# Ledger of designs, part 9: peptides against a protein of PDB entry 3J47

Target 1, 121 residues: chain A of PDB entry 3J47
Amino acid sequence: IRLTNQLKSLKGLQSKLKDVVEYLDKVINKELPINHTILGKLQDVFNLLPNLGTPDDDEIDVENHDRINISNNLQKALTVKTNDELMVIYISNLVRSIIAFDDLIENKIQNKKIQEQRVKD
Target 2, 26 residues: chain B of PDB entry 3J47
Amino acid sequence: NAQYHLLVKQGDGLLTKLQKYGAAVR

## One batch from the design tools (peptide; aimed at target 1 L86 Y90)

Design b1_p11_7_s3 (made by RFdiffusion4, then SolubleMPNN; from b1_p11_7, 6 letters changed)
Fold by OpenDDE base, seed 1:
Structure b1_p11_7_s3 (fold): chain B 121 residues (1-121), chain C 26 residues (1-26), chain A 11 residues (1-11)
Amino acid sequence: as target 1 above (121 residues)
Amino acid sequence: as target 2 above (26 residues)
Amino acid sequence: TLLDKLLEALS
C-alpha cells in the first residue's frame, strides 16, 4: 500500500512537473500569466521531497541500498530540475514586472505632458 | 542552490530599484 | 529621458 501510494505520488509529481514545464513554455511564449498557485504547489512538493527519500527506520534491508541510491539520485535530479524551472518562472515574472513598470512610467510621463499643456492653455 | 539564491537576490535588488524609481516618478 | 534613467538603474 505505501509503495503504491509513493509511486502514485511520484507519477502525480511527474505529471505536475510536466504541466509546469508546459506552463513555463506558454509563459515564455507570453501566452499566459504566471499562476502563483502553481508556484505555491511546487514549493509544497519540494518541501515534501526530503521526506520521500527518508526510509522509515524499520526496514533497512540491504537490497534497498541500491534502490535508495537510485531514488535519491532521481530525487536530486528532480529537485535540480524544478529549481531551474522555478528560477525561469521567477526571471519571467521579473521581466514582466519591469516591462509593465516601464509602460506605467511612460503613461505617467505622457499624462504629465498633457497636464502641463492644459495649464499653459 | 547558491547560484539560484544569488540570482533571486539580484532580481530582488532590481525590483527594489524599480520600486524606488516608480516612487520618484509619482 | 526618465525611461533612460530607469534603464540605467536596471543595468
Scores: peptide ipSAE 0.346, ipTM 0.860, DockQ to the pose 0.033
OpenDDE base, seeds 2, 3, 4, 5: peptide ipSAE 0.372, 0.355, 0.339, 0.338; ipTM 0.865, 0.862, 0.856, 0.855; seeds 2, 3 fail the geometry check

Design b1_p11_7_s4 (made by RFdiffusion4, then SolubleMPNN; from b1_p11_7, 6 letters changed)
Fold by OpenDDE base, seed 4:
Structure b1_p11_7_s4 (fold): chain B 121 residues (1-121), chain C 26 residues (1-26), chain A 11 residues (1-11)
Amino acid sequence: as target 1 above (121 residues)
Amino acid sequence: as target 2 above (26 residues)
Amino acid sequence: TLLEKLLLALS
């Protein structure tokens, strides 16, 4: 139940993110008018994301290209870390489900043995 | 990426085996 | 069982 709900939630998030990307592509291609309300909400979401591109304000003199590369590297590193953490959680839940099923199977085997013994007595 | 897909495939294989065992004990 | 303790630790 918990794993199925988490997978469903993740699939829902993935679908919503895909819809946002498709919307942004249509706006960039001028197929749809710019909706300022949607853009404002997206900006709020990006502002709530940890600023993946600010090393502390102390290095004002790194060329814009190097700052973009550092931001991309940090974003990539955080994405990898997040994927690894999610994978550990997924594997842990999978193992938990396997253990729970193993216990259920063993309980059913024991119940069957008890019933067979009662029929022989 | 490749290791991720391998782990997911192994997990799916284990789930399939577990479903077969659960059906056989049912 | 040991399995139940592991399930509790993962909860």
Scores: peptide ipSAE 0.375, ipTM 0.865, DockQ to the pose 0.067
OpenDDE base, seeds 1, 2, 3, 5: peptide ipSAE 0.355, 0.392, 0.379, 0.360; ipTM 0.857, 0.865, 0.866, 0.859; seeds 2, 3 fail the geometry check

Design b1_p11_8 (made by RFdiffusion4)
Pose (drawn by RFdiffusion4):
Structure b1_p11_8 (pose): chain A 91 residues (1-28, 36-48, 72-121), chain B 26 residues (1-26), chain P 11 residues (1-11)
Amino acid sequence: IRLTNQLKSLKGLQSKLKDVVEYLDKVIHTILGKLQDVFNLNNLQKALTVKTNDELMVIYISNLVRSIIAFDDLIENKIQNKKIQEQRVKD
Amino acid sequence: as target 2 above (26 residues)
Amino acid sequence: TEAANELDELL
């Protein structure tokens, strides 16, 4: 789902660029200003990425913890299944 | 870095314990 | 780009 959403966003840019190129050919405004702002707003993320890296590490650690918890419950379920099997054999 | 490593080390320690439990179950 | 992809995978 996230991927489809990202693609939709990129599609708009692609179409928007085509339109802009055609517009410029024809000319040979508010949208242009808006685009410029967006441009000014990955390069900048470079410095900001330094911080993101730290935060990514924390959300990786959290995911690991969750995976451990899930493994614990999984072991319990496996034990219950074994017990059920033993009872059936006894029967 | 050292502080960050500390928390990482603890997380690894817990992971080891969990692995030991899985081996005992097997 | 790499950081954004990692974030998306983690979300």

Design b1_p11_8_s1 (made by RFdiffusion4, then SolubleMPNN; from b1_p11_8, 8 letters changed)
Fold by OpenDDE base, seed 4:
Order: structure tokens, then C-alpha cells, then sequence
Structure b1_p11_8_s1 (fold): chain B 121 residues (1-121), chain C 26 residues (1-26), chain A 11 residues (1-11)
């Protein structure tokens, strides 16, 4: 039950994330109008991500392209790190669920042995 | 990437074994 | 634990 619910929740999250990406692609392609409420929520999600380098306010120089690439590389690195951490948590939960299911199977075997003994007596 | 796929494959293997055992107890 | 070892033997 718990594992099935976790798998269902993960599949739901994956589907929702895919829908968000598809929506963003449609907005980029000008197929849909920009929804400010969705953009605001996405901005809130990005703001909850550890700020990829506060530039200390003190150097005005004209290379906006390299800063965007550094920010994108750091964002990619943090996304990979977060994915790795989430994977470790997922597998830890999977292993715990396997152990719990093994214990359930053992309990079923014991109950079956007790029933078979009661039928022989 | 490769370690991720290996770990997922091991998890799937354990799950499959557990399903077979659960079916044999039934 | 013992059932996991039996599962390893059955695989």
C-alpha cells in the first residue's frame, strides 16, 4: 500500500512536471498567452531554489551572456545534485518497503503453517 | 547516470523477486 | 532476513 501510493505520487508529479514543460513550450512558441499567475508560481519555485550566485552589486560590466551561462551551469549542477539526493531518498524508501513486504510474507507463511497444523490435528 | 540505472535495475530485480515470493506464498 | 536469503537462492 505505502509503496504503491509513493509510486502513484511520483507518477503524478512526473505527469504534472511534463504538463508544466509542455505549457512553457507553448508559451515560448506564442501558441498560448502568458499566464502571470503561473509565471509567478514558477518564479516562487525558482526563488526557493538556492540563489545561484548573488552578484555582489558592485561590478557593472557588459557581458550578460557569460553570467547567464554560469547561472545555467550552476542551475544544472544543482538540479543534478537535487535529482541524485531525491534518488537516494527514493531508493531508501523502496528498500524499506521491500523489507516491510518481506516481513509481511513471513507473517503469511507463519499463518499458513499454523492453519495447516490445525487441519492436521 | 550509469550508477542511477544500475541502482534502479537492482531495485526492480528485488521487487520482481518479492512479487514472485508473494505469489508462491499465496 | 531468512526469506531474503531464500529469495537470493531462488533467483
Amino acid sequence: as target 1 above (121 residues)
Amino acid sequence: as target 2 above (26 residues)
Amino acid sequence: LENLELLEKLS
Scores: peptide ipSAE 0.411, ipTM 0.889, DockQ to the pose 0.032
OpenDDE base, seeds 1, 2, 3, 5: peptide ipSAE 0.397, 0.398, 0.390, 0.400; ipTM 0.890, 0.882, 0.881, 0.894

Design b1_p11_8_s2 (made by RFdiffusion4, then SolubleMPNN; from b1_p11_8, 7 letters changed)
Fold by OpenDDE base, seed 4:
Structure b1_p11_8_s2 (fold): chain B 121 residues (1-121), chain C 26 residues (1-26), chain A 11 residues (1-11)
Amino acid sequence: as target 1 above (121 residues)
Amino acid sequence: as target 2 above (26 residues)
Amino acid sequence: LKSLLELEKLL
């Protein structure tokens, strides 16, 4: 039950994330109007991500393209790292749930053997 | 990316085996 | 047990 619920929740999260990506692609392609409420929620999600470098507010100069690429590369690297950490946690929880399920099954097999012995006596 | 997909696929295969085993013990 | 040990080896 718990493992099936975790898998269902993870599949639900994956589907929702796919829907968000598909929505963003449609907005980028100008197929849909920009929804400010969805953008605000996405900004909140990005702000809850560890801030990739506060630019201290002191120095004007005209190289915004390289700073955006460095910020995107660091964001990508942190997203990959966070995905790897979440993946390790997910596997660990999956293994624990499998162990608990194996123990439950062994207990059921033992209970069936005890019942079969009681019917033969 | 490829390792992530492989690991997710292995986890899904494991869960499917676990579901089959749970159904066989019922 | 044996299936669990094979699973742990696959992780």
Scores: peptide ipSAE 0.386, ipTM 0.877, DockQ to the pose 0.045
OpenDDE base, seeds 1, 2, 3, 5: peptide ipSAE 0.363, 0.383, 0.355, 0.367; ipTM 0.877, 0.878, 0.870, 0.867

Design b1_p11_8_s3 (made by RFdiffusion4, then SolubleMPNN; from b1_p11_8, 7 letters changed)
Fold by OpenDDE base, seed 4:
Structure b1_p11_8_s3 (fold): chain B 121 residues (1-121), chain C 26 residues (1-26), chain A 11 residues (1-11)
Amino acid sequence: as target 1 above (121 residues)
Amino acid sequence: as target 2 above (26 residues)
Amino acid sequence: LESLEQLEKLL
């Protein structure tokens, strides 16, 4: 039961990570806006992952050590991969925010110039 | 790691540019 | 874009 639940949770996580990657690709391609709530939840999950990967020093038998090391390396690799993905998202959002702000600033400058012209006439 | 830090640094540079531009337009 | 490019040249 516990192993089956862990495997099911891992499969669920893998599916969600895949959905996130697909979402990221769509965001990079400018097809969809970023869901900040999903991003925040992912960041929270990844900040918790290192804490889940430290085996508490409870004597779990030597035969599990190799599987635990492989699992920890995989979890670390997944954490790094997702950190990289989250970074790409963050930068993409930052760039989009910068472009939108530039356009807003240009619009404000133009509006100010139009108002200054109307006051001179 | 190094590429990550480079990307973060570039993002911070862009943010700083944005802040300066926003201050110049006020 | 052009205003950002000018700011980039100033930095």
Scores: peptide ipSAE 0.340, ipTM 0.875, DockQ to the pose 0.030
OpenDDE base, seeds 1, 2, 3, 5: peptide ipSAE 0.335, 0.338, 0.319, 0.294; ipTM 0.874, 0.871, 0.866, 0.867

Design b1_p11_8_s4 (made by RFdiffusion4, then SolubleMPNN; from b1_p11_8, 7 letters changed)
Fold by OpenDDE base, seed 1:
Structure b1_p11_8_s4 (fold): chain B 121 residues (1-121), chain C 26 residues (1-26), chain A 11 residues (1-11)
Amino acid sequence: as target 1 above (121 residues)
Amino acid sequence: as target 2 above (26 residues)
Amino acid sequence: LETLEQLEKLL
């Protein structure tokens, strides 16, 4: 019963992680707006990931050490991959914010020129 | 780590310059 | 475009 529940929870986590990656890809591709709440939760997960690889010194059989090391290496690789994806998203947002701000500045300059012309007439 | 921090620092620098430009146009 | 060039000069 406990092992079956852990396997089900792990499969659920894997599915959610896949959904997160798919969401991140859609955000990179400009198909969806960034949800700051999702991004914050992802950052929290990343900050906790280094602790998921700390063996609490409680009785894990030496035969599971190779599977745990493979799982930890895969988890580290997934952590690096998702950190890189978060970085690409951050840059993409920064670039979009710069473009939107440039357009706002240009619109303000144009509006000011139109008002100055109307005051001279 | 160092490249990530450099990229974030460059992004913050761009954002700060953008804010200064926005304040100068106001 | 001109505002982008001005921003680039301020960069």
Scores: peptide ipSAE 0.324, ipTM 0.873, DockQ to the pose 0.028
OpenDDE base, seeds 2, 3, 4, 5: peptide ipSAE 0.322, 0.293, 0.321, 0.313; ipTM 0.865, 0.857, 0.866, 0.868

## One batch from the design tools (peptide; aimed at target 1 N107 K108, target 2 L18 R26)

Design b1_p12_1 (made by RFdiffusion4)
Pose (drawn by RFdiffusion4):
Parts: structure tokens; sequence; C-alpha cells
Structure b1_p12_1 (pose): chain A 91 residues (1-28, 36-48, 72-121), chain B 26 residues (1-26), chain P 12 residues (1-12)
């Protein structure tokens, strides 16, 4: 789902660029200003990425903890299944 | 870095315990 | 669950 959404966003840029190229050919405004703003707004993320790296580490740790919890419950379920099997054999 | 490593080390320790439990179950 | 069991087995 996230991927489909990202693709839709990129699609708009691609079509928007084509339109802009055609527009420029024909010329040979508000949208242009808006685009410029967006440009000014990956390169900048470079410095910002330094912080993101730290936060990514924290969210990785949290995911690991969740995985451990899920394994615990999984072990319990396995034990219950084994007990059920034993009871069936006894029967 | 040292502080960050500390939390990482603790997380690894818990993971080891979990692994040991899994081995015992087997 | 099966995927979680496989991941747990690999981990152990």
Amino acid sequence: IRLTNQLKSLKGLQSKLKDVVEYLDKVIHTILGKLQDVFNLNNLQKALTVKTNDELMVIYISNLVRSIIAFDDLIENKIQNKKIQEQRVKD
Amino acid sequence: as target 2 above (26 residues)
Amino acid sequence: EAELEKAFDELV
C-alpha cells in the first residue's frame, strides 16, 4: 500500500515535468514558483539524516523487543498444542 | 556512542535469554 | 504464525 502511494506521488511529478517541458516549448507561472519552493525544501536530508539514523536505531530496537514478545507467546502456543496431542494419544 | 552501545548491549542480553528458553523447549 | 515459528527456529 505504501509503495502504491509513493508511486502515485512520483507519477504526478513525472507528468508535471512533461507538462512543464511542453509549456516552456510553447512559451519559446504560479506552478513554477511552487516547484521552486519544493526544490528548496535528499540533499538537505543528508545532514538531517544524521538525526534520523539515531531515531531509526531506536525503532529497530523496539521492533526487536516486539519480536521477542511474539516468540514468547509462540512458545506457549506450541506447548499447548503438544499437551493436546498427548491427551488425544491417551484417549 | 558508549551510552548508545549500553542500551544495545542490554537488548542483546535479553535476546540471549530468549534464545536459551527456546533451546530448553526444544 | 508459521512465519514467526520459522524466524524463531532460525533464531534458536

Design b1_p12_1_s1 (made by RFdiffusion4, then SolubleMPNN; from b1_p12_1, 6 letters changed)
Fold by OpenDDE base, seed 1:
Structure b1_p12_1_s1 (fold): chain B 121 residues (1-121), chain C 26 residues (1-26), chain A 12 residues (1-12)
Amino acid sequence: as target 1 above (121 residues)
Amino acid sequence: as target 2 above (26 residues)
Amino acid sequence: MEELEKEFEAFV
């Protein structure tokens, strides 16, 4: 029962990571705006990652030390990967904000020109 | 890590500038 | 126009 729940949780995490990657690809491709709810869920996953490294103290079998080190390395690699993913999201938002700002300046410049023409007529 | 924090800090500075200018342009 | 673009470039 415990192993099946761990496998189900791991598959659920893998599915969420896939959904995050697919969302990231759509964000990079400018197809979708950033969903703060996805970002919040990613932060919640990060806050829960340290808690996945606490084996409840009830079976210190010496064979688990290599599995714990592999799990800690995998958690660290997943943390780095998700940090890189968040960085790409952040940069993509900055670039979108810059573009939207450029468009706003251009629109204001055009509106000012139209007003100056209307005052000269 | 340090390069990431520097990039984030630089981007937050830029975003704050953009927001202030966008508010001055409205 | 050019002044507003210069103010933008100075703000970035």
Scores: peptide ipSAE 0.318, ipTM 0.873, DockQ to the pose 0.078
OpenDDE base, seeds 2, 3, 4, 5: peptide ipSAE 0.295, 0.308, 0.315, 0.308; ipTM 0.860, 0.871, 0.872, 0.868

Design b1_p12_1_s2 (made by RFdiffusion4, then SolubleMPNN; from b1_p12_1, 6 letters changed)
Fold by OpenDDE base, seed 1:
Structure b1_p12_1_s2 (fold): chain B 121 residues (1-121), chain C 26 residues (1-26), chain A 12 residues (1-12)
Amino acid sequence: as target 1 above (121 residues)
Amino acid sequence: as target 2 above (26 residues)
Amino acid sequence: TEELEKEFEAFV
């Protein structure tokens, strides 16, 4: 019963992590807007990831230490990968903000030009 | 790490500039 | 118009 529940929880976490990656890919591909609440929660998860590598020292058999080290290295690599994905999203949003700003300036310039023309007529 | 933090800091500086100018443009 | 573009370029 406990092991089955842990496996179910781990599968649930894996599914959620996959859904997050898929969401991040959609945001990178401009298919969806960034959700700041999701991003903040992801950042919180990453800030907590260093603490997921502290199994309380009380019952890890030495034979699992290599699997735990491999899992921790994989989890660290996944953390780095997702930090890189978040960086790409941040840059993408920055670039979009610059473009939207440029469009705003151009629109203001055009509106001013139209107003100046209307005052001359 | 250091290059990432520099890039983020530079981006935040630009974003703050864009926000100030966008507010002056409104 | 050009002054606003210059202010934009100076801000970026």
Scores: peptide ipSAE 0.341, ipTM 0.880, DockQ to the pose 0.079
OpenDDE base, seeds 2, 3, 4, 5: peptide ipSAE 0.329, 0.335, 0.337, 0.334; ipTM 0.874, 0.876, 0.878, 0.878

Design b1_p12_1_s3 (made by RFdiffusion4, then SolubleMPNN; from b1_p12_1, 4 letters changed)
Fold by OpenDDE base, seed 1:
Structure b1_p12_1_s3 (fold): chain B 121 residues (1-121), chain C 26 residues (1-26), chain A 12 residues (1-12)
Amino acid sequence: as target 1 above (121 residues)
Amino acid sequence: as target 2 above (26 residues)
Amino acid sequence: EEELEKKFNEFV
């Protein structure tokens, strides 16, 4: 029973992680707006990930140590992968901010030109 | 890690400049 | 106009 529940929880976590990656890909592809609440929760999950890798030392057989090291290395690699995805989102937001700034400058230039024409008439 | 922090620092510098200019354009 | 574009290019 305990092992089946752990496997179910791990499958649920894997499914949620896949849904997060798919959401991040849609945000990168500009198909969806960035949700700051999802991003904040994802960052909180990352800050908690280093603590999720410490099973309390009271029942772990030595044969699980290699699987735990592989799992911790995989979790570390997944953490790096999602830091890279967060970086791409950050760059995408930066680029969107630059474009919105370009549009704001162009709008200000156009408004100034319209005002200068109205003062010459 | 170091390249990530460098890229984030560079982006934050750019974002701060963008905010200052956006405030000067308003 | 050019001064605004020049300021933009200085900020970007």
Scores: peptide ipSAE 0.334, ipTM 0.873, DockQ to the pose 0.103
OpenDDE base, seeds 2, 3, 4, 5: peptide ipSAE 0.327, 0.322, 0.323, 0.324; ipTM 0.862, 0.872, 0.870, 0.869

Design b1_p12_1_s4 (made by RFdiffusion4, then SolubleMPNN; from b1_p12_1, 6 letters changed)
Fold by OpenDDE base, seed 2:
Structure b1_p12_1_s4 (fold): chain B 121 residues (1-121), chain C 26 residues (1-26), chain A 12 residues (1-12)
Amino acid sequence: as target 1 above (121 residues)
Amino acid sequence: as target 2 above (26 residues)
Amino acid sequence: MEELEKEFEKFV
């Protein structure tokens, strides 16, 4: 249940992020007018993202391109780390489900043996 | 990607083996 | 890696 809800929430976030990218591409291509309200909400979402390496406020001059690459590298590293963590949680839940099912099988076998003994007495 | 697909395939193989065992104990 | 293995051991 908990893992299925996390996966559903992540898929919902991925869909919304795709819709935002598609909207931004249409705005860049001048197919849609710049909606300042959507841009403001997008800025609020970016401000709520953990500051992915804004160097402290003292160097606003020279190399916006390398900073975007560093931010993209940190986002990629966080995405990889999160995917690895989710994979381990998935495997752990799979193993736990296998163990719990093995215990259920053993309990069923024992219950069947007890019933077969009671029918022979 | 390839290792992830291998782990998923192994998990599906175990789940299928487990389902067969649960059906044989019924 | 090692922290992930220690979490896995707590879940098994």
Scores: peptide ipSAE 0.393, ipTM 0.871, DockQ to the pose 0.032
OpenDDE base, seeds 1, 3, 4, 5: peptide ipSAE 0.309, 0.294, 0.303, 0.296; ipTM 0.870, 0.869, 0.869, 0.866

Design b1_p12_2 (made by RFdiffusion4)
Pose (drawn by RFdiffusion4):
Structure b1_p12_2 (pose): chain A 91 residues (1-28, 36-48, 72-121), chain B 26 residues (1-26), chain P 12 residues (1-12)
Amino acid sequence: IRLTNQLKSLKGLQSKLKDVVEYLDKVIHTILGKLQDVFNLNNLQKALTVKTNDELMVIYISNLVRSIIAFDDLIENKIQNKKIQEQRVKD
Amino acid sequence: as target 2 above (26 residues)
Amino acid sequence: EAAEDAAIDALI
């Protein structure tokens, strides 16, 4: 789902660029200004990425903890299944 | 870095315990 | 059950 959403966003840019190229050919405004703003707003992420890296580590650690908890419950479930099997054999 | 490593080390320690439990179950 | 065994073996 996230991927489809990202693709939609990139699609708009691609189409928008084509339109802009055609517009410029024809010319040979508010949209242009808006685009420029967006441009000014990956490169800058570079420095910001330094912080993101730290935060990514924390969300990795949290995921690992969750995996452990899920394993625990999984072991319990397995034990219950074994017990059920034993009871069936007894019967 | 040392502080960060500390939390990472603790997480690894818990993971080891969990692995030991899994081996005992087997 | 096979999935649970495989998950426990992966954990170990």

Design b1_p12_2_s1 (made by RFdiffusion4, then SolubleMPNN; from b1_p12_2, 6 letters changed)
Fold by OpenDDE base, seed 3:
Structure b1_p12_2_s1 (fold): chain B 121 residues (1-121), chain C 26 residues (1-26), chain A 12 residues (1-12)
Amino acid sequence: as target 1 above (121 residues)
Amino acid sequence: as target 2 above (26 residues)
Amino acid sequence: MEELDKAIEALI
């Protein structure tokens, strides 16, 4: 029963990671603004990851040691991939915020110049 | 890890420069 | 503008 729940949770995490990748691609392509709900969902996945790696202390048969190492390496690889995706989201948000702020500053400078011209006429 | 922290630090430095520019235009 | 573009290019 416990292994089936861990496999279901890992499949759920993999599906969610795929949804984040697809959202990232749409954000990179400028098709969508960043959705804070996806970031929150990704944080929830990371908070659940430590709970996916601890078998409580009853019944690990010796035949699963190689499968546990493969599962831990896959879980680590999925965690690294998810961190890289979060980083791309963060950078994309930072760059967009910078561009929007530069445009706001330029608009303010232009409005000030127009006001100064209207006071001289 | 090290490249990630470097990139985040560069982004924070850029944000700080932008905040200073926005304060000078106010 | 130009300093911002350079800063974006240095971040990408």
Scores: peptide ipSAE 0.366, ipTM 0.869, DockQ to the pose 0.049
OpenDDE base, seeds 1, 2, 4, 5: peptide ipSAE 0.326, 0.347, 0.357, 0.359; ipTM 0.859, 0.861, 0.863, 0.862

Design b1_p12_2_s2 (made by RFdiffusion4, then SolubleMPNN; from b1_p12_2, 6 letters changed)
Fold by OpenDDE base, seed 1:
Parts: structure tokens; C-alpha cells; sequence
Structure b1_p12_2_s2 (fold): chain B 121 residues (1-121), chain C 26 residues (1-26), chain A 12 residues (1-12)
């Protein structure tokens, strides 16, 4: 029962990571705005990742050393992947904010030029 | 790490230029 | 005006 639940949780995490990657690709392609709720859930996954590697101290069977090393390597790989994903999100938001603000400034300059012409006529 | 910090620093540099320009247009 | 356009061009 415990192994089946761990495998189900791992499959759920893998599916969620796939959904995050697909969302990131859509965000990079400017097809979707960033949902802060996805970022919050991703941060929650990061905060829970350290806890996924702590066996509750009540069954140290010595066969777990290879499983702990595999889980730690997977957790490190997931942490790196999710950090890279958060970075791409941050940059994509920053670039979009820069473009939107540049467009706002240009629009303000054009509106000011139009008003100055109307005052000279 | 180094590429991440470089990219964040470039982003912060652009944001700072943008803020200065927005203040000059006010 | 010209200083604002130069400041925009320096931002792009």
C-alpha cells in the first residue's frame, strides 16, 4: 500500500511538472499570461520537496539506502528543473512588463505631441 | 548560477532604465 | 521632445 501511494504521488508530481513545462512553453510563446496561482503551487511544491526525502523515522529498513540516493538525486533534479522554470517565468514577465511600459511611454509621448500641436493652432 | 545572475542583472538594468525613462516622461 | 525620443531610443 505505501509503495503504491508513493508511486501515485510521484506520477502526480510528474504530471504536475509536465503541466508546468507546458504552461511555461505557452508563457514563453506569449500565448498565456502568467497565473500567480501556478507560481504559488510551484513554491508549495518546493517547500514540500525537502519533506519528501525525510522518511518518518519509524521504519529504517537498510534496503532504503539506494532508494534514498535515487530519491535525493530525483529531488535535486526536480529542484534544479523547477528553479530553471521559475527563472524563465521571471524573465518572461520582466520582458513583457518592459514591452508594455515602453508602449505606454510611446503612447504618452504621442498624446503629448498631439496636445502641444492643438495648443499651437 | 553565473548565467542566472547575469540574466537577472540584465533584467534589473532594463527595469531601472525603464523607471528612469518613466520618471523623465512624467 | 527630442530628449524624450533620445531617452526612448536609449531604452530600446
Amino acid sequence: as target 1 above (121 residues)
Amino acid sequence: as target 2 above (26 residues)
Amino acid sequence: MEEQDKALDALI
Scores: peptide ipSAE 0.351, ipTM 0.875, DockQ to the pose 0.077
OpenDDE base, seeds 2, 3, 4, 5: peptide ipSAE 0.336, 0.334, 0.338, 0.337; ipTM 0.846, 0.866, 0.859, 0.872

Design b1_p12_2_s3 (made by RFdiffusion4, then SolubleMPNN; from b1_p12_2, 5 letters changed)
Fold by OpenDDE base, seed 5:
Order: sequence, then structure tokens, then C-alpha cells
Structure b1_p12_2_s3 (fold): chain B 121 residues (1-121), chain C 26 residues (1-26), chain A 12 residues (1-12)
Amino acid sequence: as target 1 above (121 residues)
Amino acid sequence: as target 2 above (26 residues)
Amino acid sequence: MEEQDKAIDALI
């Protein structure tokens, strides 16, 4: 029973992580706008991950030290990967905002040129 | 960290150029 | 006009 529940929880986590990656790929490919609410919830999940990997420090039998180091290294690697992913999202938003503002300026110039032509005719 | 700050600084530079352009179009 | 075109060329 306990091992089956852990395997089910791990499969659920793997599915959610896959959905996040697929969302991020669509955002990178410019197919979807970034949802800041999803981003904030993702950050909250990652800030809580350090607390999910520490069963209370009150029963460290000295034989578990190697397993704890592997878990901490994996968690650190996941945190770095997520920070890089959030960074790519931030830059993608910045670039989209820049392009949209450039298009707005170009549209304003074109509208001004059309008005100046109509006043000369 | 250093690559992140470089990339943010490049974005801020582009945003500043775009603001100057928007002011020149006014 | 020339100042706007220079501002465009500085953005590209």
C-alpha cells in the first residue's frame, strides 16, 4: 500500500511536470501568451519543494547521509532548471512587449503619413 | 546570476531605445 | 521625418 501510493504520487508529479514543459514550449514558440498566475504558482511549488524533501532532522541515522546528498543535489538541479525556465519566460514577455510597442509606433507613423497626404490633396 | 543580469540589462537597453523612438515619433 | 528615420534605423 505505501509503495503504491508513492509511485502514484510520483507519476502525478511527472504528469504535471510534463504539462508545465509543454506549456513552456508553446510559450517559447510564441503560440500562447504567458500566464503570470501559472508562473507564480510554479514558483510557490518550487519554494515548497525544499520542505517536502526534509523529513524532520531529528532522526538522521548516519547511514542515510549519501541518500540525503543525492536528494539535495537533485533538488538544487531542479531549482536551477526552473529558474532558467522562468528567466526564458520573462525574456520572451519582454521581447513580445518590445515588438508590440514597435508595431504600435509604426502604425502611428503610418496613420500620421496618411493624414498628411489627405491634407495635401 | 551573471548571465541573467546581462540578459536583463540587454532587455532594459532595448526598452530604453524603444522609449526614445516612441518620443521621437510624438 | 529625417529624425524619425534615424530613430528607426537606430532600433533595427
Scores: peptide ipSAE 0.354, ipTM 0.859, DockQ to the pose 0.070
OpenDDE base, seeds 1, 2, 3, 4: peptide ipSAE 0.350, 0.350, 0.351, 0.350; ipTM 0.866, 0.843, 0.859, 0.854

Design b1_p12_2_s4 (made by RFdiffusion4, then SolubleMPNN; from b1_p12_2, 5 letters changed)
Fold by OpenDDE base, seed 5:
Structure b1_p12_2_s4 (fold): chain B 121 residues (1-121), chain C 26 residues (1-26), chain A 12 residues (1-12)
Amino acid sequence: as target 1 above (121 residues)
Amino acid sequence: as target 2 above (26 residues)
Amino acid sequence: MEELDKAIDALI
């Protein structure tokens, strides 16, 4: 029962991580705007992840020390991976904001040129 | 790392263009 | 994060 539940939880985490990667790829490809609600939920998952790897320090049987180190390394690797994912999302927003501002400036320049031509005619 | 630095460099290139356009609109 | 804030500050 415990091993089956751990495997199911790990498969669920793997599926969610795949969905996040697919969302990131769509964001990089400019196909989708960033969903701030997904970002916030992802941050909440990260803040909770450190707490999922600490069963209370009060039952350390010395034989589990190697399993705890492997779990902590996996959790650190997952935390780094999604900090990188959040960073890619942030940069993608920044790049989109820059492009939108560039287009706004170009539109202003074009409108000014059109007005200057109409005053010379 | 390398893909991240490439993405940052592309952002900086867009920023530099944006700053030049902002200065040309003034 | 700090390097990202520097990239934002270089953007402003």
Scores: peptide ipSAE 0.395, ipTM 0.866, DockQ to the pose 0.083
OpenDDE base, seeds 1, 2, 3, 4: peptide ipSAE 0.342, 0.351, 0.339, 0.338; ipTM 0.861, 0.864, 0.862, 0.859

Design b1_p12_3 (made by RFdiffusion4)
Pose (drawn by RFdiffusion4):
Structure b1_p12_3 (pose): chain A 91 residues (1-28, 36-48, 72-121), chain B 26 residues (1-26), chain P 12 residues (1-12)
Amino acid sequence: IRLTNQLKSLKGLQSKLKDVVEYLDKVIHTILGKLQDVFNLNNLQKALTVKTNDELMVIYISNLVRSIIAFDDLIENKIQNKKIQEQRVKD
Amino acid sequence: as target 2 above (26 residues)
Amino acid sequence: EFDENFEFVSEL
């Protein structure tokens, strides 16, 4: 789902660029200003990425902890299944 | 870095214990 | 080792 959403966003840019190129050919405004703002707003993320890297590490640790908890419950479930099997054999 | 490594080390320690439990179950 | 234990335990 997230991927589909990202593609939709990129699609708009692609179409928007085509339109802009055609517009410029014909000319040979508010949208242009807005685009410029967006441009000014990956390169900058480079410095900001330094911080994001730290936060990514924290969210990785959290995910690991969750995976451990899920494994615990999974062991319990396996034990219950074994007990059920034993009871069936006894019967 | 050292502080960050500390928390990482603890996480690894818990992971080891979890692995040991899995081996015992097997 | 964790993957092997997980595969074994996931035999539900």

